# Peptides against a protein of PDB entry 6B4E: the designs that were tried, part 10

Target 1, 295 residues: chain A of PDB entry 6B4E
Amino acid sequence: TNFDKISKMFWHYKDKIAQIKQDIVLPIKKADVNVRNLLSRHKRKINPKFGQLTNSNQQLFKIQNELTQLINDTKGDSLAYHWILNFIAKAVVHQAETEVRVKPESALPLGKLTLYLLVQFPELQELFMARLVKKCPFVIGFTCEIDTEKGRQNMGWKRNNENKWEDNTSYDERMGGILSLFAIITRLQLPQEFITTTSHPFPIALSWHILARICNTPLNLITNTHFVILGSWWDAAAVQFLQAYGNQASKLLILIGEELTSRMAEKKYVGAARLRILLEAWQNNNMESFPEMSP

## One batch from the design tools (peptide; aimed at target 1 N216 Y245 N247)

Design b1_p11_2_s2 (made by RFdiffusion4, then SolubleMPNN; its pose is not in this set)
Fold by OpenDDE base, seed 1:
Structure b1_p11_2_s2 (fold): chain B 295 residues (1-295), chain A 11 residues (1-11)
Amino acid sequence: as target 1 above (295 residues)
Amino acid sequence: MVVVPEEPPVL
């Protein structure tokens, strides 16, 4: 693993966030009142849609169509279009931070919706990835020290209005929620209408990168959060990952579940204990996946 | 710990 390249990728997306602010968010504040009013109306219509997802594919398709129409209404103005996509990227990640963290299986409908939108609106891909990397650098296997303020900020730690860092549990749960969403996206098949015309924008290979990069990370940088997000990834994607890469996937799951947890045993990380339980469940032929959605 | 290849196997 070339960690310098990963760092460069991390900073690329950090710079992209700054660019989005400069070139999309700030200009819209000065845009024509009609454009601002349009976007405000669309924002109000779009926001509830993510919470309307259920385990129903019919409901998913309804929401996909509604969002597609709302986004298409903005295409006449490039700035408005990019603004609404950036809003969607933020809203999806926020849904992962709030709902998926407490109900991981909700990542499935959210992931299906997100994947559809990423394919339907390719300009969403960079906006979404930038938001993901900013909020949860684990999605690209980036890790840095968190002993400094800057290190914590880089790893997506938040401060409240009193400038107090969030607690470890809140951070771990948020990272787990975001990672669950990303893991789901990587293991989903493209909708049938896109399979012949489009490559998967975030394929299962990106799950391999996450696991490999974490396994290769210096042990002094490994935290409880790494194990939490690996557990979240496992619940979301381990079955499909094994289907994709077979014996090589199996070796990698053993490395994270057995070897990495054993190397860090002295830390007594709760996330590592959970990952060990997941490994043992798999060894007992009891690996579970999220329930499939209804028709 | 063994170094894991950065890239997955070719499918």
Scores: peptide ipSAE 0.542, ipTM 0.941, DockQ to the pose 0.876
OpenDDE base, seeds 2, 3, 4, 5: peptide ipSAE 0.542, 0.540, 0.541, 0.539; ipTM 0.941, 0.941, 0.941, 0.941

Design b1_p11_2_s3 (made by RFdiffusion4, then SolubleMPNN; its pose is not in this set)
Fold by OpenDDE base, seed 3:
Structure b1_p11_2_s3 (fold): chain B 295 residues (1-295), chain A 11 residues (1-11)
Amino acid sequence: as target 1 above (295 residues)
Amino acid sequence: DVVVPEEPPVL
């Protein structure tokens, strides 16, 4: 693993976030009042739709169509179009931080919706990835020290209005929620209408990168959060990962579930204990996946 | 320590 390359990728997306603020978000605040009013109305219509997702494919398709229409209404103005896509990227990640955090299986309908939008609107891909890396650097296998304020900020830790860091549980759960969403996206098949015309924008190979990079991370940088997000990834994608890479996938699952947890046993991480339970369930032929959505 | 290949096997 070339950690310098991963660091460069991390900072690329940090720069992208700064660029988005300068080139998209700030200019809209000074845009024509009609454009601002349009985007405000669209924002109000779009925002609740992510919370309207259920385990129903019928409901998913309805929401996909509604969002497609609302986004298409902005295509006549490039700045408005990019603003609404950036808003969607932020809203999807926020939904992962809130709903997926408490109900991991909700990542499936959210991931299906997100993948559809990423293919339907390719300009969303860079905006979404930048937001993901900012909020959860684990999605690209980036890790740094968290003993400094800057390190914590880089790893996506939040401060409250009193400038206090969030508690460890809150951070772990948020990272788990975001990574669950990303893992789901990487293991989903493209919608049938796109399979022959488009390559998958975030393929299962990106799940391999996450696992491999974490396995290769210096042990002094490994935290409970690493095990929490690996457990979240496991619930979301382990079955499909095994289907994709077979014996090589099995070796990597054993490395994270057995070897990495054993190396860190002295830390008594709760996330590591959970990952061992998942490994044991797999060894007992009881690997579970999220239930498929209803028609 | 076993270094895991960063790139997946070719499908």
Scores: peptide ipSAE 0.501, ipTM 0.924, DockQ to the pose 0.868
OpenDDE base, seeds 1, 2, 4, 5: peptide ipSAE 0.501, 0.500, 0.494, 0.500; ipTM 0.924, 0.924, 0.917, 0.924

Design b1_p11_2_s4 (made by RFdiffusion4, then SolubleMPNN; its pose is not in this set)
Fold by OpenDDE base, seed 5:
Structure b1_p11_2_s4 (fold): chain B 295 residues (1-295), chain A 11 residues (1-11)
Amino acid sequence: as target 1 above (295 residues)
Amino acid sequence: MVIVPEEPPVL
């Protein structure tokens, strides 16, 4: 693993966030009043859609169609189009930080919706990745020290209005929620309408990158959060990961579940204990996946 | 710890 390249990728997306603010978010404030009114109406219609997802594919397809129409209404103005996609990218990640955080299985319908939108609107891909990396650097296997304020900020830690850091549990849960969504996206098949014409924008290979990069991370940088997000990834994608890579997947799951947990045993991380339980369940032929969605 | 290849096997 070349961690310098990963760091460059991390900073690329951090810089992209600043660029998005300068080139999309701020300019729209000076746009024509009709454009601003359109975007305000669309924002109000789009925002509740993510919370309307259920375990139903029928409901998913309905929401996909509604969002597609709303986004297409903005294509006549490039700035408006990019603004609405950036809004969607932010809203999806926010849904992962809130709903998926407390109900991990909700990542499945959210991931299906997100993957559809990423393929239907390719310009969403960079906007979404920038938001993901900013909020949860673990999605690209980036880790830095958190002993400094800047290090914590880089790893996506939030401060309140009193300049106090969020609680460890809150951070761990948010990271787990975001990573669950990303893991689901990587293991989903493309929708049938795209499978023959488009490559998967965030394929299962990106799950391999996450696991490999974490395994290769210096042990002094490994925290409870790493094990929490590995557990979240496991629930979301381990079954499909094994199907994709077979014996090589098995070796990597053993490395994270047994070897990495054993090396960090002295820390007594709760996330590591959970990951060990997941490994043991697999060893007992009881690896579970999220339930498939209903028609 | 065994260094894991960053790139996955070819599918």
Scores: peptide ipSAE 0.521, ipTM 0.937, DockQ to the pose 0.885
OpenDDE base, seeds 1, 2, 3, 4: peptide ipSAE 0.521, 0.517, 0.519, 0.519; ipTM 0.937, 0.937, 0.937, 0.937

Design b1_p11_3 (made by RFdiffusion4)
Pose (drawn by RFdiffusion4):
Parts: C-alpha cells; structure tokens; sequence
Structure b1_p11_3 (pose): chain A 295 residues (1-295), chain P 11 residues (1-11)
C-alpha cells in the first residue's frame, strides 16, 4: 500500500467536504422562500424515516418510496436537490454512529436503503463517500497519529460537553458503527430495479482495500480502533468476502485474525480479543452473518 | 473466485 496515495485520497474527500459547505450548504441560506420552505418541511419529514426501518423488507420498500418522492420533489432546483442529498448523507452516517452502534444488525436494512438511494440518486455517491471518509477514515484505510489535536480531528474524534475528547470506548463504537454500514453496502447485491442495468457504486473490492491497508499500516499507528472496525466489518461482510475471493479471502482473514492480533498482543486490546474469537468461530465452521431480512 | 485487486497486496 502506498500511504502517500492514501493520504492524497483522504485530503481529496476533506476538500470535498469544504466544497460542499461552500457551494451547497452556505448558498441555501440565500435561496428563495419556496426553496427554503420546501427544504425546511421536507427535512423534518425525512429525518425520522431512517429510524423507522425494521428487519422487514416490506417496511424497507415503504421507506424507500416515501424518501424517493420527497427527494424527487426537490429536483426542480439543482441546489435544493444537492442540499437534501447532503442532508440525507449526514443523516445516514449519524444513524450508523448511533443506532447501528447499539444494534449492529440494523446496518443491514440501513445499507439496503442507502444503496438504493445511491443508485436512484447518483449525485448522492460522492456526497456520501466524502461524509464517510470525514467521519471514519478507516473506510479507505487512512490512519494518522492522534497525539496532536489536528490528528485527532483528522481521525474523526469528537468532543464531549466540556471540550474533552470523547472516551476511547465512545470513539471506537462510533467507528464500528459507521464502518459496519459501509461494509454491508460493499457486500450487498444491487436491488432488482438496478441490478440489471447498473454497476455497483461501492463494490466488494473496497472491502479488500480496507483489510489490506490495515494489515499494511505501520504497527506504531495501530490502535484498538483498527481491531474494533475489523470485527464490525467481519460481522457484516466476512461470509460474502469469502464468497468473492475464496482462498485469497481466507488468507487475509487468517492474517487479521491470527497475525495482526498476535503482533499487537502486549497492548491487550479488547477488539483484538474479539477478532480472535471470530477467527476461532470460523475455524469451527460457525462463521455467522446477520440474519437475512424478514418479509 | 474473483482475482484480488492488483493495486493492493498484504504480507
């Protein structure tokens, strides 16, 4: 892995976040009354829909249809359309760092909804990827030191209600939840309406990049967070990763489960212990996936 | 089985 190229990719998405603020978010303050009214009303209607998803496919389709109508209502104005897509991208990532953090299997219905929106509204793809990278740089394998305040900001750390950094557990759980949503999207097949005509925008090769880049990261930059996101990724995608790459995926899973954990054993990282348990469960022919969605 | 991406490798 050429980490200079990974850094260049990271800063590209950081620049995209700045561009979104300059060209989408700030100009909306100057939009006409009709646009402001529509966006104010629609953002209220959109916000709770992500939490209304269940394990049921019928409910997923209902929410997809409701959101498709609301988004289509904004297409008459390119700025309003891009603003509502940016709002959705932020809301989906927030849902991942809250609900998926507590209930990891909720990443499956949220991933199906997000993947559907990503191909129905393709302008969402760059907005969503930039948001993921800003909030969870592990999705592209970016890691930097967090001894400095700027390094902490680069790695997606947040502050609590007194300018102190959130505790390590809160950060680790957020990163797992976010990365779990991306891991579900990379291993999902497209919905039937698009599978016959469209290339998957975030395919399973992106999961290969995450694992390979963590395994190639200098060991002095590895933290408990790397093991936590790998465990979260495992729960969400390891079965399909093996289906895609076979013996090669097996070699990579062994590398992360046996070697990466062993080389960092003195740190006694909680996430490394769980990743070892996941490796042993697979070796005992008991690799799990999230239960498939109900009707 | 899909070939792994050529731009990425691991130890």
Amino acid sequence: as target 1 above (295 residues)
Amino acid sequence: QLPPPSDESFP

Design b1_p11_3_s1 (made by RFdiffusion4, then SolubleMPNN; from b1_p11_3, 4 letters changed)
Fold by OpenDDE base, seed 5:
Structure b1_p11_3_s1 (fold): chain B 295 residues (1-295), chain A 11 residues (1-11)
Amino acid sequence: as target 1 above (295 residues)
Amino acid sequence: MLAPPSDLSWP
């Protein structure tokens, strides 16, 4: 693992967030009134769609079609198009922070929708990754110290209006929700209409990178959050990860589930205890995945 | 079955 490269990637996406604000979000405020009105209407129609997802593929396809139409309506204006995609990127991550956080299995329909949109609208990919890395650096295996204000901010910690940091539990749950979504995306197959013409934008290899980079992280930087997000990843993707990489996957799952937890045993992290339970379930031939969606 | 990427160096 080259941590210098990971850091460069992290800062690239942090800078991209600033660029998005300067080049997309702020300029649209000065755009033609008709464009602003269009975007306002579309925003209102798009926002509730993510909450309308269920365990139904039929419902998913309906929402995919509706969103596709709404996004296509903006393609006549490049700034409007990028603005609506940035809005979608933010909305998807927000859904992970709220709904997936409390109902991890909801990551499956959300992930399917997101993957479809990422392929259908390639310009969404950089916007989405920038938002993911800003909110949850774990998606690229980035970790820094959290003993400073800047360190906590870099790791996606939030402060309230009184400059008080969010609770550890709240942070852990948000990170788990976001990572669950990303894990699902990495393990999903492309929709049938794209599988022969397009490469997967965020393939299962990115899950390998997450796990490997966490294993290679200096132990003094490993926190309960690392184990929480590993557990979230496990629920979301471990079965498919084993199918993809076989014995090599098994070795890496043992490294995170047994070796990493053992090395950190003195900390008595609750997230590590849960990960150990997941390992034991697997050893007993009881590894579970999220239920498949209904027709 | 896929070949994994090369970025694991366990301490």
Scores: peptide ipSAE 0.206, ipTM 0.874, DockQ to the pose 0.666
OpenDDE base, seeds 1, 2, 3, 4: peptide ipSAE 0.186, 0.203, 0.204, 0.205; ipTM 0.867, 0.873, 0.873, 0.874

Design b1_p11_3_s2 (made by RFdiffusion4, then SolubleMPNN; from b1_p11_3, 4 letters changed)
Fold by OpenDDE base, seed 4:
Structure b1_p11_3_s2 (fold): chain B 295 residues (1-295), chain A 11 residues (1-11)
Amino acid sequence: as target 1 above (295 residues)
Amino acid sequence: VLAPPEDESWP
């Protein structure tokens, strides 16, 4: 693992967030009133769509089509188009922080929708990844110390209006929700219409990177959150990961489930205990995945 | 079965 490269990637996306604000978000405030009105209407129509997802593929396809139409309506103005994609990127991550956090299996329909949009609108990819890395650096296997204010900020910790840090449980759950979504995206197959013509924008290899980078992270930087997000990843993608990489995947799952948890046993992390349970379930041939969506 | 990414060796 090249930690310098990971750090460079992390800061690249931090810079991208600043650029998005300067080049997309702020300029639209000065745009023509007709453009602003269009985007306001589209925002209002788009925002509820993510909450309308169910375990139904039929409903998913309906929402995909509706969003596609709404996004296409903005293509006549490049700034408007990029603004709406940035809005979608933010909305998807927000849905992961709120809904997936409490219902992890909801990551599946959300991930399918997101993957479709990422392929249909390639400009969404950088916008989405920048938002993911800002909110949850674990998606690229980035970890830093959280003993400083800057370290906590870099790791996506939030402060309230009173400048108080969020509680550990809230942080862990948010990170788990975001990571679940990303894990799902990495293990999904491309929609049938794209599978022969397009490469997967966030393939299963990115799951390998997450696990390997965490395993190679200095132990003094490993926290309960690392185990929480590994557990979230496991629920979301372990079955498909094993299918993709076979024995090599098995070794890596044993490494995170047994070796990493054992090395950190003295800390008695709740997330580590859960990960051990997941490992034991797998060893007993009882590995579960999220249920497939209905037609 | 896919090969693991080259830039991430087994820890």
Scores: peptide ipSAE 0.098, ipTM 0.818, DockQ to the pose 0.871
OpenDDE base, seeds 1, 2, 3, 5: peptide ipSAE 0.093, 0.086, 0.091, 0.092; ipTM 0.818, 0.816, 0.819, 0.811

Design b1_p11_3_s3 (made by RFdiffusion4, then SolubleMPNN; from b1_p11_3, 3 letters changed)
Fold by OpenDDE base, seed 5:
Structure b1_p11_3_s3 (fold): chain B 295 residues (1-295), chain A 11 residues (1-11)
Amino acid sequence: as target 1 above (295 residues)
Amino acid sequence: VLPPPSDLSWP
């Protein structure tokens, strides 16, 4: 693991957020009134779609088609197109922070929708990754100290209107929700219509990188949150990860579940205890995945 | 089965 490269990647996406604001968000405010009206209408139609997802593939396909049509309506104007994709990127991550946070299995339909959109609209990929890294640096295995205000901000901690940091539970749950979504995306197969023409934009290898980079992180930087997001990842992707990498996956799961938890045992992290339970369930041939979606 | 994309190192 090259942490200098990871840091460069982290800052690349942080800078991308600033660039998006400068080049997409602010300029649209000065765009033609017809364009602004179109985007306002589309925003209102798009926003509720993510909450309309269920465990039904039929419902998923319906929403995919509706969103595809709405996005295609903006392609005639590059600025409008990028604006609507950036809005979608933000909305998807927000859904992970809210719904997936409290119902992790909802990551499956959301992940399927997101993966479809990422392939259908390739320009969404950089916008989405930038938003993910800003909100949850764990998706690229980035960790820094959180003893400073800047460190906490870099790790995605939020402050309220009174300039107080969010509580640890809220932060852990938000990070878990976002990571669950990303984990699902990495383990999903491409939709049938894209398998022969497109490479997976965020493949299962990115899950390997998350786990490996966390294992390689200096122990003094490991927190309860690391174990929480590992547990979230496990629920979302461990079964498919084992299918993908076989014995090598098994070794890495043992490293996070046994070795990393053991090294941090003195901290008595609740997230580590949960991860240990997941390991033990697997050892007892009881590794579970989210239920498959209905037809 | 896929080959792992990176190696591990422990502190």
Scores: peptide ipSAE 0.172, ipTM 0.859, DockQ to the pose 0.560
OpenDDE base, seeds 1, 2, 3, 4: peptide ipSAE 0.162, 0.164, 0.160, 0.158; ipTM 0.857, 0.859, 0.853, 0.855

Design b1_p11_3_s4 (made by RFdiffusion4, then SolubleMPNN; from b1_p11_3, 4 letters changed)
Fold by OpenDDE base, seed 4:
Structure b1_p11_3_s4 (fold): chain B 295 residues (1-295), chain A 11 residues (1-11)
Amino acid sequence: as target 1 above (295 residues)
Amino acid sequence: VLPLPEDLSFP
């Protein structure tokens, strides 16, 4: 693992967020009133769609089509188009922070929708990844110390209006929700209409990177959150990961589930205990995945 | 924990 490269990638996306604000978000505030009105209407129509997802593929396809039409309506203005994609990127991550954190299986329909949009609108990919890395650096296997204010900020910790840090449980759950979404995206197959013509934008190899990078992270930087997000990843993608990489996948699952948890046993992390349970379930041939969506 | 490559490698 090249940690310098990972750090460079992390800061690249942090800079991208600043760029998005300067080049997309702020300029729209000064745009023509007709453009602003269009985007306001579209924002109001788009935002509820993510909460309308169910375990139904039929409902998913309906929402995909509706969003596609709404996004296409903005293509006449490049700034408007990029603004709406950035809005979608933010909305998807927000949905992961709020809904997926409490209902992890909701990551599946959300991930399918997101993957569709990422392929249909390639410009969404950098916007989405920038938002993911800002909110949850674990998606690229980035870790830094959290004993400083800047370190906590870099790792996606939030402060309220009173400048108080969020509680550990809230942080862990948010990170787990975001990571669940990303894990799902990495393990999904492309929609049938794209599979022969398009490469997967965030393939299963990115799950490999997450696991490997965490395993290679200095132990003094490993926290409960690392185990929480590994557990979230496991629920979301372990079955498909094993299908993709076979014995090599098994080695990584053993490394995170057995070796990493054992090395950190003295910390008595709750997330580590859960990951150990997941490992044991797998060893007993009881590995579970999220239920497949209905037609 | 054993060091692992980022890239997939098979024996």
Scores: peptide ipSAE 0.038, ipTM 0.718, DockQ to the pose 0.175
OpenDDE base, seeds 1, 2, 3, 5: peptide ipSAE 0.036, 0.030, 0.033, 0.032; ipTM 0.720, 0.714, 0.737, 0.727; seeds 1, 2 fail the geometry check

Design b1_p11_4 (made by RFdiffusion4)
Pose (drawn by RFdiffusion4):
Structure b1_p11_4 (pose): chain A 295 residues (1-295), chain P 11 residues (1-11)
Amino acid sequence: as target 1 above (295 residues)
Amino acid sequence: QLPVPEEASIS
């Protein structure tokens, strides 16, 4: 892995976040009354819909249809359309760092919804990827030191209600939840309406990049967070990763489960312990995936 | 099986 190229990719998405603020978010303050009214009303209607998803496919389709109508209502104004897509991208990532953090299997319905929106509204793709990278750089394998305040900000750390950094557990759980959503998206097949005509925008190869880049990361930059997101990734995508790459995926899973954990054993990282358990469960022919969605 | 897009190792 050429980590200079990874850094260049990271800063490209950081620049995209700045461009979104300058060209989409700030100009909306100056939009006409019809646009402001529509966006104010629609953002209220959109916000709770992500939490209304269940394990049921029928409910997923209902929410997809409701959101498709609301987004289509904004297409008459390119700025309003891009603003509502940016709002949705932020809301989906927030849902991942809250609900998926507590209930990891909720990443499956949320991932299906997001993937559907990503191909129905393709402008969402760049907005969503930039948001993921800003909030969880591990999705592209970016890691930097967090001894400095700027490094902590670069790695997606947040502050609590007194300018102190959130505890390590809160950060690790958020990163797992976000990365779990991305991991689901990379291993999902497109919905039937698009599977016959469209290339998958975030395919399974992106999961290979995450694993390979963590395994190639200098060991002095590895933290408990790397093991936590790998465990979250495993729960969401290891079965399909093996289906895609076979013996090569097996070699990579062994590398992360046996070697990466062994090299960092003195740290006694909680996430490394769980990743070893996941490796042993697979070796005992008991690799799990999230239960498939109900009707 | 799909091709390997990037090699991995631990140094």

Design b1_p11_4_s1 (made by RFdiffusion4, then SolubleMPNN; from b1_p11_4, 3 letters changed)
Fold by OpenDDE base, seed 2:
Structure b1_p11_4_s1 (fold): chain B 295 residues (1-295), chain A 11 residues (1-11)
Amino acid sequence: as target 1 above (295 residues)
Amino acid sequence: MLPVPIEASIE
C-alpha cells in the first residue's frame, strides 16, 4: 500500500469538489433564465426518485428510464448537464447517509440505479467519486488523525449549526451507510446492455483496496468507525468478494475479521465485536448477503 | 500494519 498515492488521490478529489463549485455550481446562477428554470423543474422531479426505490426491479427500471430522460433533456447545454449530474451525485450520497444507514439492504436498489447512471452518463463518475471521498474517505482507504479540527473535517465529520461535532454514533452510522452503497456498487455486475461494451467504473478491485489499505493503516489511527464500515462492507459485499477472488479473498477477510480485531481488542470497540460475529458466522458456513430484488 | 496477500497483486 502506497499511502502517498492514497493521500494524493484524496486531495485530488478534495480539489475536485472545489472545482465543481467554481466551474459548475456558481456559474449556473448566472446562466440563461430558461436553463435555470429547466434545472429547477428537473431538480424537483429527480429528488424524490431515489426515495421511490423499492426491492422491485420493475420499479428500478421505471426510475432508471425516468432519470435517463430527465438527464438527456439537459444535454443541449454542457453546463446544465454537468450541474444535473452533480446534483444527482449529491442526492445519491445523501440517500446513503439517511436511508441506507438505517436500512442497509436499501443499498442494493440504490446501488443498481447508481451503477446504471454511472455507465449511462460517464461524466457522473468523477462527480460521484469526489462526493464520496469528501463525505466518506474510507471509500478509498484514506485515514488520518481526528485529534484536530482539520483531521475531523478531512475524515468527513460534520458540525451542527452550533458548531458542535456530531456524536460518534451518528458519524459511524453515516459512514456505514455511505460505504454500504459503495460496496454494493463495486460488487454489482454491469447491466446486460453494457457488460460487453463497457468496463465497470468502480469494480470489485476497489473493495480489495479498501480492505487492504485499512489493514495497512497504522494501528494508532484505527477507530471504532473502521470496524463499523468494515462490518457494513461485509454485509454488502463479502459473499461476492469471495466469489471474485476465492482464496485470496478469504485471507483478506481473516485479516480484518481476526487479526485486526485481535490487535485492537484492548479498545473494546463495539464495531470490532460485530465484525468478529460476522467472521464467526462465516466460519460456521452462515455468511449472509442482502436478499436479491424481486422482478 | 497487517500483511496483505501478495499474490492478488491488486493493491
Scores: peptide ipSAE 0.033, ipTM 0.754, DockQ to the pose 0.108
OpenDDE base, seeds 1, 3, 4, 5: peptide ipSAE 0.026, 0.024, 0.025, 0.032; ipTM 0.703, 0.699, 0.704, 0.746

Design b1_p11_4_s2 (made by RFdiffusion4, then SolubleMPNN; from b1_p11_4 with Q1M S11E)
Fold by OpenDDE base, seed 3:
Structure b1_p11_4_s2 (fold): chain B 295 residues (1-295), chain A 11 residues (1-11)
Amino acid sequence: as target 1 above (295 residues)
Amino acid sequence: MLPVPEEASIE
């Protein structure tokens, strides 16, 4: 693992966020009133749809169609189109921070919807990845120290209006929610209509990167959060990861579940304890995945 | 522990 390259990638997306603000978000505030009104209406229609997802494929398809139509309505104006995609990217990540955080299995319908949109609207890919990296650098295996304010900010820690850091539990749960979504996306198959025409934008190889890079991270930088997000990843993608890489996957799961947890045992991380439980369940032939969605 | 390969091996 070349951590310099990962750092460069991290800062690339940080720059992208700044660019999005400068080139998309701020210009729309000065755009024609009709465009602003259109986008305001679309925003109000789009926002609740992510919360309307259920374990039903039928409901998923309905929402996919509705969102597709709403996004297509903006294609006549490039700035409006990119603005609405950026809004969607933010909304999806927000849904992961809130709903997936408390109900991890909700990552499946959200991930299916997101993957569909990423393929249907390729311009969403860079916008979405930038937002993911900003909010949860773990998605690219980036880690830095959190003993400084800047380090915490880089790792996605939030401050409230009183400039107080969020509590550890809140941070861990948010990171877990976001990582669950990303993990689901990496292990999902493309929708049937795209399989022959498009490559997967965020393939299972990106899950390999997450695990490998965390395993290669200096131990002094490993925190409870690393184990929490590994547990979240495990619930979301371990079964499919094993299917994809076979024996290589098994070795890597053992490395994170046994070796990495053992190396950090003195810290008594709650996240590490959970990951060991997941490993033990697997060893007892009881590895579970999220239930498939209903028709 | 030994470094984990960045990519899975092509098999």
Scores: peptide ipSAE 0.404, ipTM 0.883, DockQ to the pose 0.133
OpenDDE base, seeds 1, 2, 4, 5: peptide ipSAE 0.403, 0.399, 0.399, 0.400; ipTM 0.883, 0.883, 0.880, 0.882

